# Ledger of designs, part 346: peptides against a protein of PDB entry 6GMG

Target 1, 331 residues: chain A of PDB entry 6GMG
Amino acid sequence: DSDDRVTPPAEPLDRMPDPYRPSYGRAETVVNNYIRKWQQVYSHRDGRKQQMTEEQREWLSYGCVGVTWVNSGQYPTNRLAFASFDEDRFKNELKNGRPRSGETRAEFEGRVAKESFDEEKGFQRAREVASVMNRALENAHDESAYLDNLKKELANGNDALRNEDARSPFYSALRNTPSFKERNGGNHDPSRMKAVIYSKHFWSGQDRSSSADKRKYGDPDAFRPAPGTGLVDMSRDRNIPRSPTSPGEGFVNFDYGWFGAQTEADADKTVWTHGNHYHAPNGSLGAMHVYESKFRNWSEGYSDFDRGAYVITFIPKSWNTAPDKVKQGWP

## One batch from the design tools (peptide; made by RFdiffusion4, then SolubleMPNN)

Design b2_p27_8_s2 (from b2_p27_8, 11 letters changed)
Fold by OpenDDE base, seed 2:
Structure b2_p27_8_s2 (fold): chain B 331 residues (1-331), chain A 27 residues (1-27)
Amino acid sequence: as target 1 above (331 residues)
Amino acid sequence: DAAALAAARAALGDAGLINFYGDQALS
């Protein structure tokens, strides 16, 4: 019950974190200890450490989405999302493959669709686009200059994104970012902003008007990336979990992982920060825990989800929530 | 590794559990 959610108490600014503990290839700690790490490492505004505010602690308390929320500065809108889907593999497997023993046709199709997504290629696409955006931001002091720079960069790379509508999430994302408009943020100056990345895991079979089989086993046609651009239409993602396939079975609605703006070239060495559930220290769920996972651990996901999207948003360069290098765990 | 995934899932608990329906207000 979400009514059990509690905002973690404030931590002294100079309080050092306790050591993280390993957990199946991840680094794990309780939420209050993450706040301590956050204040030491990620809290900096204009180079100065900041205590996590009550508002930020409240955001964080919502679980996995809270980690992305506090670091991005806004609740995830997921509008500028990327993925990679191997259409040829999908078609070939459907044509030449067959359901496993005990597997229904719908379950087979859902599984084949899930397996046709390439998480690493999706992540790389998002990083590629974020790099283009960052180049466009560098010396642009108004939105018009930013957009012109984007178009030039995309033309140079012969990128299909150059054909997107001016009001598409790709071109409108910056101006729709609250921190871009804030005086102490971007102050309407694109050169004060940088692109950052987070990831969302979710269920494809969310359409209540579709078959029960799609809701239980996935919708093979849902949330496909557009050819050429890699853009995923996230408008139909309403945080609806997978339907149970047996009595007593239940699934969670989503998982969010924060990447930020790490410069590590090897995807497998990148660190993703996420949480398990909302903070309920006196409830049945217990205290919220924060995890720092390598890409292989993050991208593997859970059976609760059959889609992974990599989303671009923006934060002020003055924030240190997305440093070039992220160290897993503590110390 | 199915066993590793199951163990990881158990360790993480109910990831992302807040509301099953609707979007949190933007800020």
Scores: peptide ipSAE 0.029, ipTM 0.680, DockQ to the pose 0.191; fails the geometry check
Fold by OpenDDE base, seed 5:
Structure b2_p27_8_s2 (fold): chain B 331 residues (1-331), chain A 27 residues (1-27)
Amino acid sequence: as target 1 above (331 residues)
Amino acid sequence: DAAALAAARAALGDAGLINFYGDQALS
């Protein structure tokens, strides 16, 4: 319960982190130690280290979403989301495949849909789009220039995103970013901003008007990317967890992983930062832990989720929360 | 590795990563 949530205390700016611990192929540490690392590595504004503010520590204390929150500067809205779905595989498997022993038809269809998503391709699509956006941002000093550049880039690449409506999250994402409008942020200058990426894992079966089977085993038709663009309509994601399939079973509502703007070309070598739960050192959940996972560990997800989206947002270039290189763990 | 995944999931806990009420307030 949120009543047990505690804001982690401040850490001295000069305090170095303790070594991270290996945890199932990822690097793990307690939240306070992550704050220490964050201050040493990610806190820089205009090249100067900053102590994590009380507000930032408060955001961070919310768990996995808190990691994305503190690094992106805003609570995730998830409006500009990408994924990759193999429609042919899905149709073929439904037609020619069969449920496993003991698997219901609904469970089979849900599983097939889940397996028809490609996390790596979804991530790559987001990176591709982020790169296009960054090129459009480079020399644009107002939003109009940015949008014009963006359209030109898309036209040159014959990208289906060029056909998106002007009101699409794709075109409106920058103007809807608080840090873009802040004087000490973008100050309405696109060239002071850069695109960054985070990922959300969530459950497809969130429609209360749908069948119980869809809520238990997934909605095969929900949260599919649009062909050509890869855009996912996230409007129906209300952070509703998977419904229990048996007594005593429970599922988590979502997971968030922060990637930022790493330049590592090999997806498998990229580092994703995420938390386990809200910080409750004196509660039943215990202290929050932060994990730095390689892509394979992140993208694998959990049975709690059957969708993965890769979301683009923006941060000021003056922030160091999304450096080109992220080192896993400490030291 | 299925075992590693199961262990990782267990480590995350079976409760919501953020309180539902808090999530609703922040979303």
Scores: peptide ipSAE 0.027, ipTM 0.678, DockQ to the pose 0.141
Fold by OpenDDE base, seed 4:
Structure b2_p27_8_s2 (fold): chain B 331 residues (1-331), chain A 27 residues (1-27)
Amino acid sequence: as target 1 above (331 residues)
Amino acid sequence: DAAALAAARAALGDAGLINFYGDQALS
């Protein structure tokens, strides 16, 4: 089948955005207008405003993942992911709870597992780790110094991450970041980089060899965070959507939300930027829209997904795609 | 439309969200 995705056209560098409109408690606009805002607010490299390149516009056109892609500078690998799961709540509800009327046992277990994840605690864990990483980056001028600093910070906090293998995504994430190696990026200098956060929503029941019930209602044991560290093994996430429970039903494969490096201490006041679908102005889906949502709106997710992860990656400090403060909407 | 979704996913591969209802739950 032919791809009806279209790359949004270039916007003049000095073109100001049209006002955003409210949508379900969020600020919403068409992708072309987001490009205008992006150029005014987030495009800066070394303090200089930049026009969004054709390559960046191409990345953005892919929808929700495109928003994270253009702002992080790379397609999400999702390797350094965190979540929070209440094991006691899960066990207690399974033991003492019961399926709702008309709910199958598998559906009940899947729902209970989903409800046992705490999005706010998962987000806070990622922020905590990002803060530790940023301290380790601050005065490190080579990777060895960064890793030494990181281990010291973790030891001081008695953090279980200190026991991770050297090849773990936790320790290898920086060296595997393309912008870290770029001359105009990190230039192999950790002190030129900062940790940033995005979130992914996805389906737990992705194992094709598992039962149909798990694919339809979720796998209660899949994609749980490791105790102590909060790390989620994302290796089995293959962007497979939830299986239909009835004929004609269909689900989306994933959703991405960009947070960056906001310093707002109140999680409820943080802003998450995401897209609805790939840009197809001449197709059935229509033009791509970009949303700026508060944490509550973002973390609610969709019934298409039963897992949420908060992922850490890195960008050069010279980029302004992850400012300390993000203003919702325009103006 | 499930058929349209399947076709779009086939075209895009693993990249790109397909949300027909514009930031609303599909089901």
Scores: peptide ipSAE 0.028, ipTM 0.677, DockQ to the pose 0.130
Fold by OpenDDE base, seed 3:
Structure b2_p27_8_s2 (fold): chain B 331 residues (1-331), chain A 27 residues (1-27)
Amino acid sequence: as target 1 above (331 residues)
Amino acid sequence: DAAALAAARAALGDAGLINFYGDQALS
């Protein structure tokens, strides 16, 4: 898959980025130029600008997932994922709607299911939960204090997440974050960590034991959020792409978008950073490009995917990979 | 816009960005 992947070379710490290029409402640049921007804007550790390490550049070179990887500090595990699904809309459309001309029943059902997800509400739910977590982290100096705070916050809001067990991704996410345990990271101090958000687009029809129609047109019942909590069981996501519907057709396995911890209240004004493919400057795919998209552009996704999840993880507050304000493009 | 979507999809490509092994394989 990525045999021709190349790690982008190091960029001087003081090198300024070239201007980004507009691309259908997005800001777009080549990966090396993103590294330059990253070093100027996002690289700071404890207030000090850092050169992107070889390890980080290697992570970044993996494409869309690489952007999330380098900024979150770990490969995405996608365990704490949220979405919003309108069950009433889904049922109503299935009952009263009809396939379009040339659309199969399976294609119709898959499309209706896809359209029954509300990306904005899913994102909103993740932001809500992240805010609760951040409040719980604020004055907690050990995990026990964090968990106690979290339970109190959830109880005050009558949030269904309070019923999750201690081993659930919701409660175990912090302890399972490598940077939380690192001396120069959280150092086992929750108050040194903050919740951040990224998004994953993927295909619902990944069950190889299911019908070919589900693999081609989507599984309407797969990867729905649990009522009340909004949690999505991501355990069945194995990065399997959509099956071709015609000869020669191919689909991408996933897309990742980095949001971080932006404070912009208007979802439509938030910026999402993502890559197109792994860096292969000497290969058929070419150099990796990085896109900074507004929410509308990100959430629209591609026909390759019929699910979008918004995932919470944690980074040290000393990192600047998730600033309150993200500026699209350069300068 | 259909043209914009097509162009964006083309930029993303059809190939997998990484191998198809589980997330934990790279973590």
Scores: peptide ipSAE 0.027, ipTM 0.680, DockQ to the pose 0.143

Design b2_p27_8_s3 (from b2_p27_8, 13 letters changed)
Fold by OpenDDE base, seed 1:
Structure b2_p27_8_s3 (fold): chain B 331 residues (1-331), chain A 27 residues (1-27)
Amino acid sequence: as target 1 above (331 residues)
Amino acid sequence: DEAARQAAYDRLGDAGLINFYGQLALS
């Protein structure tokens, strides 16, 4: 149980990582070795390496979410989330498709909905929006200037996001970022910040008032992106896992993957960093492991989840937790 | 025990901080 969680010990600043090992097409290592890599590669503030603090190590110890937490600087709020859903495919498959042998109608509908989401297009949308935001951040020295730039960029691109309410997470995301307000972070200067991306996998059937079938096989209507914008309302995501469909079956509540701000144009070559579970070296789960996966491995997900969202947040440009290029594994 | 396992996952989910991924095979 969560009571077995342990904060990984500190690693010397100059200690080099041990080699990662391949695991199902991924690069894998134990959490302490990731800390070593993190200190060598991602820890830099204003160009200077930093030892991962006790607080950061504690964040990291929470598992997959911990990887995103330590690199983004805050626990994920998931308010600015994007996805892509093919409505025509969904309707056509429901109308003309048939359940597989042994598949219930509810299971069929849930599966069809899941398959109607396109992870790559969702990721692409998030990258597109992040690029627009980054352009708006450039040379903007106050929030007003940033917002004006953002609206202009969206108008020029005829982007539906231009019609979002001023109170939308889209426009409020920057001001709600703690590191934006920090003296050694953005210091309230948008031009010192950059947009970054992480991904969350989760279950659609979280409504406790809905049918058991939706909780078991998914809610086809839940967590769809808004047309035009691609925004997903994440307010109803309460980290509720999929309900068991057979005796002895159990599912995980979520998975997080850190992308940052890689500039690799080919989505298939991008690297996603994630963890398996909270660090419990003396418990039944064992030590936490960190994985660096290519997009194909990440986006494949698990049967535990039928939704994938790509979330935008911000970090100071002085941080190196989101470099232009990420190398998979070590060395 | 399925009920016990589900209860554990529910607790972790309700906490909103921890995933229980260690029991899954990677693909």
Scores: peptide ipSAE 0.036, ipTM 0.710, DockQ to the pose 0.113; fails the geometry check
Fold by OpenDDE base, seed 4:
Structure b2_p27_8_s3 (fold): chain B 331 residues (1-331), chain A 27 residues (1-27)
Amino acid sequence: as target 1 above (331 residues)
Amino acid sequence: DEAARQAAYDRLGDAGLINFYGQLALS
């Protein structure tokens, strides 16, 4: 019952976090303690610590999406998403492979499709694009200048994104970011903004008009990145979970992980922050916990999901929710 | 991680507790 959700109470601004504890290779803590860490490390606006507001605490209380929500400043729209899919691997495995014992053809095809996505390459593509966007933002004081810079950068790199039209999420993402327009945010100045990254795990078989097999085992053709650009059309993602394959089986609809703008070049050393469920300290689910996971732990995902997308959005440079370096756990 | 998740589902029973925003059912 989602009615069990509770907004975590305010934490004193100067209260230090309790130590995190290890959990399956991750650093884990209760949401209240994450708020303490957030206030010490990520809350800074123009270099000054801020107490997490009631609104922000309410956003956070929604679980995994809440972590991305509070740090990005808006509910994820997932419009500018990237992934990497190995078409040759997929075709080869379908041709030369065979279903495992007890595995149906549909299950086999769904699994092969899932395994044909490369999470690390998808993440790297997003980072590459974010870097290009940040260069375009750096000296642009209006959107027109930003777009011109972006087109020039793409042309110089012979990037297929240069062929996207003005209506593409790639070019419209900045103007559609609320914090870009806010007086205390970007104030319509691109040079005051920076690109940041989060990730979403979700299910491919969401088309209710398709076969039951696709809903149970995945749609091999759904949510593939476009060749050259790596863009994933997320318009058909309606947060529909995987259909159960056996009685009593249930799946959740998505997972979100916050990366921000870490500069660590080694993907394996990057830290991803995510939550387990909405905060229900007096309910059956219990208190919300926040995890800080290395890329290996994050990208592994769960059987609930067969797609991973890496999404670019923007935040004001004055925010410290996406620092260059993220330290796992506390202290 | 997957084993831990499965254990969580087993403990929670019907892990489909999702509101209109969606929540992940992990322990």
Scores: peptide ipSAE 0.027, ipTM 0.702, DockQ to the pose 0.174
Fold by OpenDDE base, seed 5:
Structure b2_p27_8_s3 (fold): chain B 331 residues (1-331), chain A 27 residues (1-27)
Amino acid sequence: as target 1 above (331 residues)
Amino acid sequence: DEAARQAAYDRLGDAGLINFYGQLALS
């Protein structure tokens, strides 16, 4: 319930941010100060600094998803998602592993499944695919040319994605991006767009028809990537949080982190931007804070979640919300 | 390292991360 959510006020275009607060590999600030940074660093359209609009501030006010929302230009659909899962590790651990003291079988299986995901490899897969897409976009002036280029790139790399159906999220993602169709966006020209990445953390045990144990401890079989492609079927993600395992316990439904299009080759040095909760300065939650975290801090996640997906979407190249280099904090 | 990670989570929780402040929703 976000009835007490408030849209942050506008910040003067030329107002410089206050220093961020460093904290254990993260840089933290209040949402209004992030708006100031955003206007100085990320707001540029066609090289011109822009004030964050009321609509954008409203999107941002939704918390972690708001950061991705304002920078991607649309609410996350999460359709083109990637992950990495070690099936052999999972099977071997289930066979040869042992529940910890006090751990139920269901809890053990859920934990083993969670630990069988490799966040770094999942992220790398998304980056690999984004790079292929960007090459396909570069010289394509209509969607047909883009798709042809994409197929050629995939064939050249012997990538299993070449076998995906034409209706799959992989091939349909660009045409389903609102900013691609906008006059001041892509204007239906793929070469004006670039692939960007964000990440979502969520709970696997969302099936209401499944056992209570799966809802409490995770569904080991849910949201696994397809072999070869790394694609995750996100259709069953309904933003349902983990079920309480003890009285009074509660969990959050999701977390979103914005990466964009950083070119830093070392995953550990990449910066992920996310928010703590919706902006409620007059409510119990208080003001929204924005965090810029290194990959290690982001990929750690929380006990609320046992899945991480790395999602590809597109933004116009004229936007500066996904620069090649992201500096953590301020100054 | 798990202890260090847990300590980090606890400290970050005090800073107001989502895992300590309930669900996020669009409405």
Scores: peptide ipSAE 0.026, ipTM 0.649, DockQ to the pose 0.067; fails the geometry check
Fold by OpenDDE base, seed 3:
Structure b2_p27_8_s3 (fold): chain B 331 residues (1-331), chain A 27 residues (1-27)
Amino acid sequence: as target 1 above (331 residues)
Amino acid sequence: DEAARQAAYDRLGDAGLINFYGQLALS
């Protein structure tokens, strides 16, 4: 019951984290200890270490989304999402493959669709776009300058994103970022902002008007990236979990992983921070744990989900929630 | 590989990495 959620208590600013615990190639710790690490490493505003505020601790307490929430400064809107889908692989597998023993046709098609997404290429596309955006932001002191720069960059690269509508999430994302407008944030100066990335895992079969099979085993046609741009229409993602395939089975509606703005070129070496559930130390779920996972651990996902999107948003450069280098665990 | 993926799911499940999250509809 989400009503058991508790806001973690404040941690003294000078309290150092306890060591993280290795867990299946990840680094794991309880949420309170993550707050300690966050205060030491990620809390800095204008170079000054900050105590995580009550509001931020409350955001964090919501679980996996809370990690992205506290680090991005806003609840994820997921409007600027990217993925990569191998259409040829999908078609070929459907044509030449067959259901496994005990696997229904719908289950087979859902699985094949899931396997046709390339998480690494999706992530790389998001990084590519984020880099373009960062170049456009660099010396732009108003939104008009940013947009002009962005269009020029896209034209130079012959990127299909140049054809997006001005009202598209791609072009409107910056102006719709609260921290961009804040005095202590961007203060309406694009050059004070930088693009950051997080990832969302979710279920494709969310359409209540579709077949039960799609809700149980996935909708092979849902949430595919647009050709050329890689943009995923996330408007139909309503945080609806996978439908049970057996009695008593239940699924979670989403998972979020925070990447930020790491400069590590090798995707496999990038670190993704996420939580297991909302913080309920006195409830059945127990205390929230935070995990710092390598890309391979994050991108593998869970059976609850058959889609992974990589989302771009913006934070002020004065925030240290998205450093160039993220160290896994503590110390 | 599907076998590897299944193993990963089992590992994640055993580790309790995925559980109940708050259902939020905030902008």
Scores: peptide ipSAE 0.026, ipTM 0.641, DockQ to the pose 0.161

